# Peptides against a protein of PDB entry 4A54: the designs that were tried, part 93

Target 1, 94 residues: chain A of PDB entry 4A54
Amino acid sequence: MSVADFYGSNVEVLLNNDSKARGVITNFDSSNSILQLRLANDSTKSIVTKDIKDLRILPKNEIMPKNGTKSPSTNSTKLKSAETYSSKNKWSMD

## One batch from the design tools (peptide; made by RFdiffusion4, then SolubleMPNN)

Design b2_p27_8_s1
Fold by OpenDDE base, seed 1:
Structure b2_p27_8_s1 (fold): chain B 94 residues (1-94), chain A 27 residues (1-27)
Amino acid sequence: as target 1 above (94 residues)
Amino acid sequence: DEEEEKKKLEKLTEELKKAIEEILKKQ
């Protein structure tokens, strides 16, 4: 699998400083190991992969953390994920 | 089935982690 196979996935990233970021994977710079996320406010966050402590793919209906969380975006907006990023990794509620 | 989907997401998460790690190993 390549990181590109996960473009459009909604992810939560836990950083080494214990802050969190949630967004849709839009790009990955393999040369510099930079993961790019589109956040709920449509801004882009670039994350150095070495700064990632953990990450997880979120379900399509997952919302961003509300105020008070360590997420860079403190809103209740649902992140829109790609309907399908691959046949292998399609998420369905069925 | 929500449990099945949870399992899928977990698997996909591991695959993504692996994909990132493989790139890091090549640096």
Scores: peptide ipSAE 0.529, ipTM 0.881, DockQ to the pose 0.421
Fold by OpenDDE base, seed 5:
Structure b2_p27_8_s1 (fold): chain B 94 residues (1-94), chain A 27 residues (1-27)
Amino acid sequence: as target 1 above (94 residues)
Amino acid sequence: DEEEEKKKLEKLTEELKKAIEEILKKQ
């Protein structure tokens, strides 16, 4: 299988510094080994693969909190699909 | 059931990890 087969999957990534990121896989840069996630707040996070300690695919019913939310979200967080993100330039500096 | 779905997710997770590793080997 290829990483592209998992675009749109919701994942939790544990980094080497023990921080966590949750989001939908939108892209993987094979040249630079960068995994790109769309987060609950609709921002994008790029993760260098070598910084990943562990990862897991989350169940569809898992709830992700939004930034600035004082209470846990219940089934309300909708992330943009990989297809939507793919229309954007990942490396645009403009 | 829930346990079966958990196993499926674990399997998919392992496949994703393998897919990443295969790319890294080609660099």
Scores: peptide ipSAE 0.527, ipTM 0.880, DockQ to the pose 0.391
Fold by OpenDDE base, seed 3:
Structure b2_p27_8_s1 (fold): chain B 94 residues (1-94), chain A 27 residues (1-27)
Amino acid sequence: as target 1 above (94 residues)
Amino acid sequence: DEEEEKKKLEKLTEELKKAIEEILKKQ
């Protein structure tokens, strides 16, 4: 099997510095031995394979931690439609 | 069975690790 067979898999990577990364495998650079992950925030993280302490494939149902991108509360500023009071200037021509 | 799925994922994980190792050996 090739690494390409695992593209689209959700993985947890434990790095040598004891940090963890979770993401979907999007690419593998064989020339430089770099694993590319798409993270929950849609950013791409490049991981040097030599920095990987451990790796595991996650179940498909394991929801990537939704970084709660606060959907910008479109504060629908209810543009108070300025009721253009058409002040009918009653020009009473006397 | 949840345990069977866990075992499957473990196997796939080992295969991925092996695939990475094979590339590293060719460098």
Scores: peptide ipSAE 0.548, ipTM 0.882, DockQ to the pose 0.350
Fold by OpenDDE base, seed 4:
Structure b2_p27_8_s1 (fold): chain B 94 residues (1-94), chain A 27 residues (1-27)
Amino acid sequence: as target 1 above (94 residues)
Amino acid sequence: DEEEEKKKLEKLTEELKKAIEEILKKQ
């Protein structure tokens, strides 16, 4: 399978710096190895694949956390909801 | 079965990881 087969999938990405990002896969730049995610705020986050520690595909019924509350714009393009999730070595459905 | 769906998602996740790895190997 190709990465393109997963376009539209909702994923959670754990980065090497232990930060997390959640979004929908919109594109993959194979030349630069960059994964692009659309975040809940409709912004796009570009992630270099070598910076990915782990990732998982989320269930289809999981609504991408909409920052409904104006959480203070932390300059982080990261979904605030993603930061509240503990780093798990094993991805499991609750 | 919730466990079955979890297993499917895990499999899909592994396939995505493999797809990324295959591209990285070609670079």
Scores: peptide ipSAE 0.542, ipTM 0.879, DockQ to the pose 0.456

Design b2_p27_8_s2
Fold by OpenDDE base, seed 2:
Structure b2_p27_8_s2 (fold): chain B 94 residues (1-94), chain A 27 residues (1-27)
Amino acid sequence: as target 1 above (94 residues)
Amino acid sequence: EKEKEEEERKKLTEELKEAIKKILEEQ
């Protein structure tokens, strides 16, 4: 199997500095041995493979802890459908 | 069923580790 076969997998990576990163594998740069993870905040983290102490694939149902970033209330600007009141001016020609 | 899924995930994890290891060995 290749690393590419695991694209889209949610993983937890333990680094040699004992820090952890969680994200979805989006790319692997074989030339530089860099694993790219998309984090919960949609940022990309590049991890040098040599810095990986351990990793595990997370279950699909493990909701990445949404850090309580307030989902920006997409103010769905209700595009007020401009009801073009076609005022049919019935010009009655007397 | 959950145990089986965990085992499969563990297997996939090891396969991923091996894939990474192979790349590191080729460099």
Scores: peptide ipSAE 0.592, ipTM 0.900, DockQ to the pose 0.375
Fold by OpenDDE base, seed 4:
Parts: C-alpha cells; sequence; structure tokens
Structure b2_p27_8_s2 (fold): chain B 94 residues (1-94), chain A 27 residues (1-27)
C-alpha cells in the first residue's frame, strides 16, 4: 500500500523529540518525504517522515476537538421551489 | 465487534508504518 491510501485517516504522530501531533493525513510529498496533517484548528502541519518515531491510526469515533468555528449557519435558504406555474398558454388556432 | 475494529486499526497502522518505511528506504 502507499501513503496515499491513508489520506483522510486520523493519526497520532510521535516525533523523535517526544512531541506529538494529531491530525488528518491530507497529503504526502514523496519528493521531500513530508507528511501533511490537518490539525483540529484547520491549520496544516508538515512533518518530515525521518522525524517520526511512531504513529498510530486513531479510531474514527475520536472526534478531533473541532475548535467551535461556528459553522457558518448555512442558512438553509429553503429554496422555496418556485412553483413554476407552467401557464399552459392554450394557443387555440381558429 | 469493537475488538475486531481495533485489530483492523492496528493492521492498518502497521501497513502505514511499512509504507513510510519503504519510502525512507528508497531515499
Amino acid sequence: as target 1 above (94 residues)
Amino acid sequence: EKEKEEEERKKLTEELKEAIKKILEEQ
């Protein structure tokens, strides 16, 4: 398998300096061996793979604490289906 | 069922580790 097969996976990465990062795998730069994680605050962290001491895939149910960015209230503008009154213009030809 | 999911997650973790390891070995 390739690293690309794991895009969208939530992972915890332990670095050689014993720091930890948690995020969703969004990209892998094969040229530079850089793993990109999207963090809970929607920022992106780039991790050099050689600096990884250990990693684990987290359960899907572990909700990354979404910083409550107020999801813009998508005003579900109920697009009231404009009832296109098909005015049947009965053109009566006499 | 939870145990099976954990085993699958462990397997996937090892597969990801192996994928990263292969890339490092190719450099």
Scores: peptide ipSAE 0.592, ipTM 0.900, DockQ to the pose 0.474
Fold by OpenDDE base, seed 5:
Structure b2_p27_8_s2 (fold): chain B 94 residues (1-94), chain A 27 residues (1-27)
Amino acid sequence: as target 1 above (94 residues)
Amino acid sequence: EKEKEEEERKKLTEELKEAIKKILEEQ
């Protein structure tokens, strides 16, 4: 299995500093070993894999703690392929 | 049925951990 097989899974991540993050796995950067989570507030959190102490997949019905009202409807939002906006800063060296 | 679902979730969790571990070992 690959990490990509778990995209869309709701997870709780325990970090080495004993902080916790909850979110949906949206991407994994294999080159940098960075796990990306979409949080309840629709922000994205990047987690360096080496900083993970423990991880668990949450039940589908587990309400993500919203700072506010809207439980993200687990609608399978098709993770649109993160268009890596490689903003090629073409520094045109004239 | 809930117990079975929990066991499956635990299995999937371990599979995810293993998948991450394999990538780290290849670096």
Scores: peptide ipSAE 0.562, ipTM 0.898, DockQ to the pose 0.360
Fold by OpenDDE base, seed 1:
Structure b2_p27_8_s2 (fold): chain B 94 residues (1-94), chain A 27 residues (1-27)
Amino acid sequence: as target 1 above (94 residues)
Amino acid sequence: EKEKEEEERKKLTEELKEAIKKILEEQ
């Protein structure tokens, strides 16, 4: 599969510096190996993939923490999944 | 149903990791 198949997925990225970022995958620059995330504040964060220590796809209903927070907040914004992410039958609870 | 969703999400996570890794290996 390609990274593009995961556009719209909510992810948590753990960086080598132990910082975390949460957002929706919006783009991947294969030439420069840069993953782009849309954050809860609608800003875009570019992450160099070599700096990624770990990554996980979040549940569709999991909320994104506010900007600057590492942990989910009760006042965090619910992330919307892209059509491609939400339409995957792998997530269908039939 | 929730367990199935969790397993699929884990699978997708690994697939995404592999997709990224593959690109890095090509550089």
Scores: peptide ipSAE 0.561, ipTM 0.898, DockQ to the pose 0.439; fails the geometry check

Design b2_p27_8_s3
Fold by OpenDDE base, seed 4:
Structure b2_p27_8_s3 (fold): chain B 94 residues (1-94), chain A 27 residues (1-27)
Amino acid sequence: as target 1 above (94 residues)
Amino acid sequence: KKKEEEEELEKKTEELKKAIEKILKEQ
């Protein structure tokens, strides 16, 4: 069995510094021993395997907490229709 | 059913750990 068999799995990684990362396994670089996770915010985190203290596969149904990126209030800047002041410069040609 | 699913996830977790360890040993 290879690490590639687990691509798409949702995992929780405990690092040696006691920090945690949660994400979907997207890639494993065997040459550099780097595990790549896609996080809930769609960013990618690269984890050096040597820094992993523990790992667990999460149930598929565990909704990755989408960090509610507050949808930037699209301040619908009402593009105030710049009233194109068509200043009709009446060029009176004599 | 939940216990079986947890056991399966634990087994898969162990398999993943072994896969990673194997690569680390081959380096």
Scores: peptide ipSAE 0.585, ipTM 0.895, DockQ to the pose 0.296
Fold by OpenDDE base, seed 5:
Structure b2_p27_8_s3 (fold): chain B 94 residues (1-94), chain A 27 residues (1-27)
Amino acid sequence: as target 1 above (94 residues)
Amino acid sequence: KKKEEEEELEKKTEELKKAIEKILKEQ
C-alpha cells in the first residue's frame, strides 16, 4: 500500500507545534517527504512528514471548517480525479 | 453501522501512517 492510495482522502494533521491542518491529500513528495493538502480555502499546504505528530482520516461527510464563513452545505462535490497538477518544476535550470 | 465506519477509518488511518513510515525508512 502506498500514500497514493489515499489521495483524495480528507485528513486532520496534528503537527509537533500542536497546530492542526485539515485538508484533502493531493500529493506526496517521497524525495522530500512532503505531504500536500488542499485546504478549505483551495490553498495548498505542504507539510514535512517529520513535523507530523499525528494524523487521522476524516469521514467523507465531515465539513471542513471554512475560515469565518458559514459552513456551506458542501454537497459532496466528488473530488474530481487527480487533475495532473502540472509539476511546474520551478527549478528548470536554463 | 457508525461504529463499523469509525473502525474502518481507523484502519485506513493506520495504513496511511504505515505507508508514510515505510517511505521515511527507505530514505
Scores: peptide ipSAE 0.575, ipTM 0.893, DockQ to the pose 0.449
Fold by OpenDDE base, seed 3:
Structure b2_p27_8_s3 (fold): chain B 94 residues (1-94), chain A 27 residues (1-27)
Amino acid sequence: as target 1 above (94 residues)
Amino acid sequence: KKKEEEEELEKKTEELKKAIEKILKEQ
């Protein structure tokens, strides 16, 4: 089995500095021992394997941490139902 | 079922770790 067999897998990587990275494995540079992850913001993070303390494959259904793109708060502008004031045009036809 | 899926993911994780370690040993 090769690292390439895991391309497209979503992983959580714990680094030696206790920081975490989550992303999809896109490549492994065997010459430099660099694991490449595509992050939630579509950027690529290169991780030196020597800096990896631990890693785990995540379930397919585990949503990559959405970059906090604020879902546009659909400001439900409560369209105040403009009460159609039926202006009673009192047309007094004389 | 959930436990089996977790065990499968753990197995795959260990396989990935071994694959990385193998490459590191070949360098």
Scores: peptide ipSAE 0.586, ipTM 0.895, DockQ to the pose 0.392
Fold by OpenDDE base, seed 1:
Structure b2_p27_8_s3 (fold): chain B 94 residues (1-94), chain A 27 residues (1-27)
Amino acid sequence: as target 1 above (94 residues)
Amino acid sequence: KKKEEEEELEKKTEELKKAIEKILKEQ
């Protein structure tokens, strides 16, 4: 089995400096031993495998916590359809 | 089912670790 068999897998990587990275495995450079992850912000992070302390594959259903861009509360301002009751003022042409 | 899925993920994780380790040993 090769690292390529895991392309597209969502992983959490623990580095030797105790920092963590989460992303999808997009590539592995065997010549330089670099693991490439696509992060939640669509950026790519390159990780030297020698710096990896531990890693785990995450369930597919675990939505990477997108940095909480506050879903713009679509304040659906319910534009109250002001039913302009066109009061047809019947101008009595009388 | 959840335990089985977790075990499968752990197995896949171990396989990935072995794949990385193999490459590190070949360098």
Scores: peptide ipSAE 0.586, ipTM 0.895, DockQ to the pose 0.400

Design b2_p27_8_s4
Fold by OpenDDE base, seed 5:
Structure b2_p27_8_s4 (fold): chain B 94 residues (1-94), chain A 27 residues (1-27)
Amino acid sequence: as target 1 above (94 residues)
Amino acid sequence: SKKEEEKKRKELTEQLRKALEEELAKQ
């Protein structure tokens, strides 16, 4: 399985500093191991994977981001194809 | 059942975690 298989999933991420983020997985930067989430306010948050303490895919009855998609069906382990979203890379050098 | 759905969700969560761990191992 690849991280891309989970694009569009709504997740809660617990970071090592005990802060939490909820959003839809929109992208993963494999070069830098950065997970990108679209939040409820349509902003994008970039999370370094090594800073993740725990995570979970949220059930369908949870509040969704405004422009997010639902998690894969809980009735099957078969995942939907990856989707492409615009995102801002934290490590983009300008 | 609701219990079965939760179990499957947990399984998917674990798969996501493993996928992320594999990416970290590539660095």
Scores: peptide ipSAE 0.581, ipTM 0.908, DockQ to the pose 0.502
Fold by OpenDDE base, seed 1:
Structure b2_p27_8_s4 (fold): chain B 94 residues (1-94), chain A 27 residues (1-27)
Amino acid sequence: as target 1 above (94 residues)
Amino acid sequence: SKKEEEKKRKELTEQLRKALEEELAKQ
């Protein structure tokens, strides 16, 4: 599997500094191992892969964390996932 | 079912993690 297979997925990323970022995967820079997320405010956040402590794919109905959480986003916006994310069965289940 | 969907999401998460780890290992 490649990271590109997950474009459009809504993810929550836990960073090594214990901060969180939530957004849709829009791009991955293989040369620099940088994951790019589109945030609720339509801004883009670049995350170096080595700075990721943990991550999870969110359900489609999951919204951005409200203000006060360790998310860099202060707005409460529901993120939409791309068609790739909606078609979960395209990947083999072990 | 909801349980099945959660299982799928967990599996996809693991696959994504693995993909990222593989990319990191290339450097």
Scores: peptide ipSAE 0.596, ipTM 0.909, DockQ to the pose 0.415
Fold by OpenDDE base, seed 3:
Structure b2_p27_8_s4 (fold): chain B 94 residues (1-94), chain A 27 residues (1-27)
Amino acid sequence: as target 1 above (94 residues)
Amino acid sequence: SKKEEEKKRKELTEQLRKALEEELAKQ
Protein backbone atom coordinates (compact mmCIF):
# COMPACT_ATOMS: atom_id res chain seq x y z
CA MET B 1 0.00 0.00 0.00
CA SER B 2 1.09 3.58 -0.71
CA VAL B 3 -0.07 6.94 0.61
CA ALA B 4 -1.35 7.68 -2.89
CA ASP B 5 -3.94 4.91 -2.49
CA PHE B 6 -5.63 7.16 0.09
CA TYR B 7 -5.94 10.29 -2.04
CA GLY B 8 -9.47 11.60 -1.60
CA SER B 9 -9.84 10.23 1.93
CA ASN B 10 -11.31 12.56 4.54
CA VAL B 11 -9.08 12.55 7.62
CA GLU B 12 -8.64 14.20 10.98
CA VAL B 13 -5.04 14.82 11.99
CA LEU B 14 -3.80 15.67 15.47
CA LEU B 15 -0.37 17.29 15.43
CA ASN B 16 2.38 17.15 18.04
CA ASN B 17 1.54 20.71 19.07
CA ASP B 18 -2.03 19.51 19.88
CA SER B 19 -3.57 21.44 17.00
CA LYS B 20 -6.02 19.63 14.73
CA ALA B 21 -6.61 19.65 11.01
CA ARG B 22 -9.47 18.08 9.09
CA GLY B 23 -9.45 17.68 5.35
CA VAL B 24 -9.12 15.54 2.26
CA ILE B 25 -5.75 14.05 1.32
CA THR B 26 -4.83 15.62 -2.01
CA ASN B 27 -1.12 14.90 -2.34
CA PHE B 28 1.98 13.45 -0.73
CA ASP B 29 5.53 14.67 -1.26
CA SER B 30 7.64 11.53 -0.91
CA SER B 31 10.91 13.46 -1.09
CA ASN B 32 10.11 15.46 2.03
CA SER B 33 7.40 13.26 3.63
CA ILE B 34 4.83 16.05 3.47
CA LEU B 35 1.10 15.26 3.52
CA GLN B 36 -1.22 17.81 1.88
CA LEU B 37 -4.82 18.30 3.01
CA ARG B 38 -7.58 20.32 1.40
CA LEU B 39 -9.43 22.06 4.23
CA ALA B 40 -13.09 23.11 4.50
CA ASN B 41 -12.23 26.64 3.39
CA ASP B 42 -10.67 25.18 0.22
CA SER B 43 -7.15 26.09 1.31
CA THR B 44 -4.30 23.57 1.38
CA LYS B 45 -2.39 22.63 4.51
CA SER B 46 0.98 20.92 4.32
CA ILE B 47 1.84 18.62 7.21
CA VAL B 48 5.22 17.05 7.88
CA THR B 49 4.64 13.37 8.61
CA LYS B 50 6.85 13.37 11.71
CA ASP B 51 4.61 16.07 13.24
CA ILE B 52 1.54 13.82 13.19
CA LYS B 53 0.56 12.56 16.66
CA ASP B 54 -2.83 11.07 15.80
CA LEU B 55 -4.73 10.36 12.59
CA ARG B 56 -8.05 8.80 11.61
CA ILE B 57 -10.08 8.35 8.45
CA LEU B 58 -13.53 9.89 8.83
CA PRO B 59 -16.81 8.30 7.76
CA LYS B 60 -18.48 9.55 4.60
CA ASN B 61 -21.49 10.90 6.50
CA GLU B 62 -19.38 13.52 8.27
CA ILE B 63 -18.89 17.02 6.90
CA MET B 64 -16.61 17.02 3.87
CA PRO B 65 -14.63 19.87 2.37
CA LYS B 66 -16.51 21.48 -0.51
CA ASN B 67 -14.01 20.36 -3.14
CA GLY B 68 -13.06 17.05 -1.56
CA THR B 69 -13.64 13.46 -2.62
CA LYS B 70 -15.06 10.49 -0.76
CA SER B 71 -12.94 8.08 1.22
CA PRO B 72 -12.03 4.79 -0.50
CA SER B 73 -14.07 2.89 2.09
CA THR B 74 -17.33 0.95 1.72
CA ASN B 75 -20.35 2.40 -0.05
CA SER B 76 -22.16 2.93 3.24
CA THR B 77 -23.06 6.52 4.12
CA LYS B 78 -24.56 5.79 7.53
CA LEU B 79 -22.00 5.34 10.29
CA LYS B 80 -21.78 6.28 13.95
CA SER B 81 -22.13 9.90 14.98
CA ALA B 82 -19.08 12.14 15.09
CA GLU B 83 -19.03 12.07 18.88
CA THR B 84 -19.08 8.29 19.05
CA TYR B 85 -16.68 7.90 16.16
CA SER B 86 -14.10 10.31 17.60
CA SER B 87 -13.89 8.35 20.84
CA LYS B 88 -13.40 4.96 19.19
CA ASN B 89 -11.53 5.55 15.97
CA LYS B 90 -8.17 7.20 16.40
CA TRP B 91 -4.59 6.32 15.64
CA SER B 92 -1.43 7.59 17.31
CA MET B 93 1.80 7.82 15.36
CA ASP B 94 4.95 7.06 17.32
CA SER A 1 -23.54 -3.43 9.26
CA LYS A 2 -22.40 -0.44 11.32
CA LYS A 3 -19.94 -2.62 13.16
CA GLU A 4 -18.44 -3.97 9.95
CA GLU A 5 -18.10 -0.45 8.54
CA GLU A 6 -16.30 0.74 11.65
CA LYS A 7 -13.97 -2.25 11.50
CA LYS A 8 -13.16 -1.53 7.86
CA ARG A 9 -12.46 2.14 8.64
CA LYS A 10 -10.08 1.15 11.42
CA GLU A 11 -8.29 -1.21 9.06
CA LEU A 12 -7.96 1.50 6.43
CA THR A 13 -6.60 3.90 9.05
CA GLU A 14 -4.00 1.34 10.06
CA GLN A 15 -3.00 0.81 6.43
CA LEU A 16 -2.56 4.56 5.98
CA ARG A 17 -0.44 4.68 9.14
CA LYS A 18 1.82 1.94 7.82
CA ALA A 19 2.17 3.67 4.47
CA LEU A 20 3.19 6.93 6.17
CA GLU A 21 5.68 5.13 8.40
CA GLU A 22 7.25 3.45 5.40
CA GLU A 23 7.67 6.81 3.69
CA LEU A 24 9.18 8.33 6.81
CA ALA A 25 11.66 5.46 7.01
CA LYS A 26 13.02 6.43 3.58
CA GLN A 27 14.29 9.75 4.95
Scores: peptide ipSAE 0.600, ipTM 0.908, DockQ to the pose 0.419; fails the geometry check
Fold by OpenDDE base, seed 4:
Structure b2_p27_8_s4 (fold): chain B 94 residues (1-94), chain A 27 residues (1-27)
Amino acid sequence: as target 1 above (94 residues)
Amino acid sequence: SKKEEEKKRKELTEQLRKALEEELAKQ
């Protein structure tokens, strides 16, 4: 299995400095071993794999703690499967 | 069942951990 198999998973990451991050895995940079998480505020956090002390996959229904804004109504944001925008580079050769 | 789901989640977590460790070992 590859890290890419877990894209879209909601995870809690415990770092070596005992800080925690929660977010959805959006990307993994294999060249630099950097895990990218999308946080509840829609920002992206990059985590170097060597800095990870522990991690766990969270249940799909676990509401990511939004910082202090009132959890708006449980609109089941279906994790819209990242539509792989197959950017068909339609290279139309004339 | 809730128990089965938790078991699956733990297994997936372990698989993710292993995948990350493998990537780290490639460096």
Scores: peptide ipSAE 0.620, ipTM 0.910, DockQ to the pose 0.481

## One batch from the design tools (peptide; made by RFdiffusion4, then SolubleMPNN)

Design b2_p28_1_s1
Fold by OpenDDE base, seed 5:
Structure b2_p28_1_s1 (fold): chain B 94 residues (1-94), chain A 28 residues (1-28)
Amino acid sequence: as target 1 above (94 residues)
Amino acid sequence: EEEKKKEEEERKKKTEELKKAIKEILEK
């Protein structure tokens, strides 16, 4: 099975920093190992797969917390904007 | 209640399948 088989699934992702993200899987970049989630506010969050500690598919009845529903305060440590780790593949052609 | 239990089990199974799919990509 591929990650693409799970597009449209609502998931909760636990990151290595113990922060959580909830959203719908919209895309997976296999080249960069980046999982893309659409959040409740319709924004897109990119998650580097190596930063995932755990994940689960949510039941259909778990309404994505609209911005106003206090998802249980998992300490939203402000995920500092994941600086785009530009993996400078220095392909030095010498 | 039995239907809910079945749905939860299927969801857990799908979760494990997704984890495997992600892991396979990381290992390639």
Scores: peptide ipSAE 0.576, ipTM 0.898, DockQ to the pose 0.367
Fold by OpenDDE base, seed 4:
Structure b2_p28_1_s1 (fold): chain B 94 residues (1-94), chain A 28 residues (1-28)
Amino acid sequence: as target 1 above (94 residues)
Amino acid sequence: EEEKKKEEEERKKKTEELKKAIKEILEK
């Protein structure tokens, strides 16, 4: 299996510095070994895989903690299918 | 309760599979 098989999964990452990140796996840069997470604030965090101490896939029902906003109610947040942002790096060598 | 246990086991399995996938890339 590849890391790509887990795109759209909500994960908690424990880093070597004991900090934690939670987000949805949006991309993996195999050339640089960088895992990209979309955070609750819709920002993207890049994590170097060598800095990962541990990780876990979160249950689908675990709402990503939004920084600062009150826990909105239980309604079925349809995880909108993360559209595969295929960043086509069009290296147009003109 | 059995369904919840099954879901948790599947999640744990997927977690280990993801860890393996990352590890395989780091070791190449």
Scores: peptide ipSAE 0.567, ipTM 0.897, DockQ to the pose 0.475
Fold by OpenDDE base, seed 3:
Structure b2_p28_1_s1 (fold): chain B 94 residues (1-94), chain A 28 residues (1-28)
Amino acid sequence: as target 1 above (94 residues)
Amino acid sequence: EEEKKKEEEERKKKTEELKKAIKEILEK
């Protein structure tokens, strides 16, 4: 399986510095070994895979914390399908 | 409850598969 098979998955990444990132996998740069996450604020975070200490796919019901918003209401905002995120976040390395 | 457990196990399996996929790239 390739990392691309997991595009659209909501993941929590634990970095070697013990910081955490949560986001949807939108891209993987195999040449540079960079995992790209779309964060709750719609920004993109690039993570060097060597800096990953651990990661897990989050349950579908786990909503990404939006910056500044109260506890996301139990509205199962179904994370947009993997296909939607892959299309919107086409990262072209120039 | 059984369905939730199955879903969790599937998620766990997928997590390991993702980890493996990342690791395989790092080793190339």
Scores: peptide ipSAE 0.561, ipTM 0.898, DockQ to the pose 0.527
Fold by OpenDDE base, seed 1:
Structure b2_p28_1_s1 (fold): chain B 94 residues (1-94), chain A 28 residues (1-28)
Amino acid sequence: as target 1 above (94 residues)
Amino acid sequence: EEEKKKEEEERKKKTEELKKAIKEILEK
């Protein structure tokens, strides 16, 4: 099984500095071991996998902010399903 | 309820598979 099989999955990544990133997996650079996430604000975050302390795939029913929201939060007023967010990603495998 | 439980277990399994896939690349 490859990381590419999880493109389109909504994930929460815990970094070694205890910060968190939430987004949809759009790409993985195997040569450089870099995981790319599309964030709620439509920006892309590149994460070096060595900096990952932990990660989890979020449930499809877990709501995330719509595009334009800077910080992903389950307490946001303008929310959409993780499934909807993943489905709109052109790199989604599911 | 049973369907939700099944979906959660599948999600957990997928999470572990993703972690494994990343780890296998880092160990090469």
Scores: peptide ipSAE 0.568, ipTM 0.896, DockQ to the pose 0.551

Design b2_p28_1_s2
Fold by OpenDDE base, seed 2:
Structure b2_p28_1_s2 (fold): chain B 94 residues (1-94), chain A 28 residues (1-28)
Amino acid sequence: as target 1 above (94 residues)
Amino acid sequence: KEEKEKEEKEREKKTEELKKALEEILNE
């Protein structure tokens, strides 16, 4: 099995310095043994495989804790459907 | 409960497969 088979998996990585990283596996550089994770803030973290102490795949339902930066409220601009008020031109026949 | 346990076991299996795949590359 290759590391590429796990692209798109959400993982928690425990590093040798006891720090943790959580993200989606986006790439693996086999030449340098570097695992790339996309983090919750859409940044990319590169992790050298030798620095990994432990790793686990997270369940799909684990919402990565958004650090409290206010995700810009996508103002769903409710495109008010322009009610085409068909002005019934009352053709007054004389 | 059984479905959650099955999903957890499958996730654990996938985790070990990923660990093995990384270990194989480190040992090359």
Scores: peptide ipSAE 0.612, ipTM 0.902, DockQ to the pose 0.402
Fold by OpenDDE base, seed 5:
Structure b2_p28_1_s2 (fold): chain B 94 residues (1-94), chain A 28 residues (1-28)
Amino acid sequence: as target 1 above (94 residues)
Amino acid sequence: KEEKEKEEKEREKKTEELKKALEEILNE
């Protein structure tokens, strides 16, 4: 299983410095081993995986106070492929 | 009560799976 399978999970992370963070997993940077959490205040916290002492997935009913950030509707901005209208400049040589 | 216990066990399983997934990346 990949870390991506857990996107959207609410987690409590215990860090090596004995501090705790709670948030929703929004992203994982595999190149740098950085876990990104969205916190209750809608800010994003980046956590280096090596600094994690322990973690647990929280039950869905532990309502982090929804600051009402609307789930960004993935407006699938249909990247309309900009049809590069190749303007055939027909060079009419007179 | 049984449903809550099942949900807790599933959550625990998922937690261990997430830990394993993070450990695999740290060891690559």
Scores: peptide ipSAE 0.607, ipTM 0.902, DockQ to the pose 0.381
Fold by OpenDDE base, seed 4:
Structure b2_p28_1_s2 (fold): chain B 94 residues (1-94), chain A 28 residues (1-28)
Amino acid sequence: as target 1 above (94 residues)
Amino acid sequence: KEEKEKEEKEREKKTEELKKALEEILNE
């Protein structure tokens, strides 16, 4: 198996300094032994393979924490219920 | 539950395969 077989996999990487990175494997530089991850903020992190203490593939359904894009405050504009003025057109046919 | 367990085992297997692939490159 090659590292390329895992492109698109979401991984958690534990580094030797006990820091963690989470991202999708986008590339592997075999010449420099550098693993590239796309992070939740769409930035790319390059990790030297020798600095990896441990890694795991995450389930596909684990939503990478999107950096808090301010959920557009859907101002629930209270759609004021347009009072359907039932205009009683009393057509009195005299 | 059984399907989740299978998926987890497959994920663990893939994880070990990825670790092995990285280790092979480090030892080249």
Scores: peptide ipSAE 0.612, ipTM 0.902, DockQ to the pose 0.445
Fold by OpenDDE base, seed 1:
Structure b2_p28_1_s2 (fold): chain B 94 residues (1-94), chain A 28 residues (1-28)
Amino acid sequence: as target 1 above (94 residues)
Amino acid sequence: KEEKEKEEKEREKKTEELKKALEEILNE
C-alpha cells in the first residue's frame, strides 16, 4: 500500500515534540518524506515523516473543529455622522 | 453498536496500514 491510498483521509498526527496536528492528507513527497496536511483553516502543514511519533485516522464524522472564525465583531463604530451644521450664511442682501 | 464497532475496527486497520506505509518509506 502507498501513502497515496490515504489521500483525503483525516488524520491526527502526534509529533516527536508532543505537539499534535490534525488535517486531511493532501500529498506526500516521497523524495523528502514529507507528509502534507490541509488543516481546518485551509492552510497546509508539511510534516517530516521522521518527526511523526504516532498517527491515527479520524472518523469521517469527526467534524474538524471548524475554527469558529470568531466573526470579528465588527464593532460597527456607529460613526456618529458629525451633523455638519451647515451654517446657512443668510446673506441678507438689504 | 455493532456497525460502529466494525467501522472503528476498519479505521484502526487503515491506521495501521498507513503507519506501515510510512515506516516502509523511512526504512528505505
Scores: peptide ipSAE 0.612, ipTM 0.902, DockQ to the pose 0.355

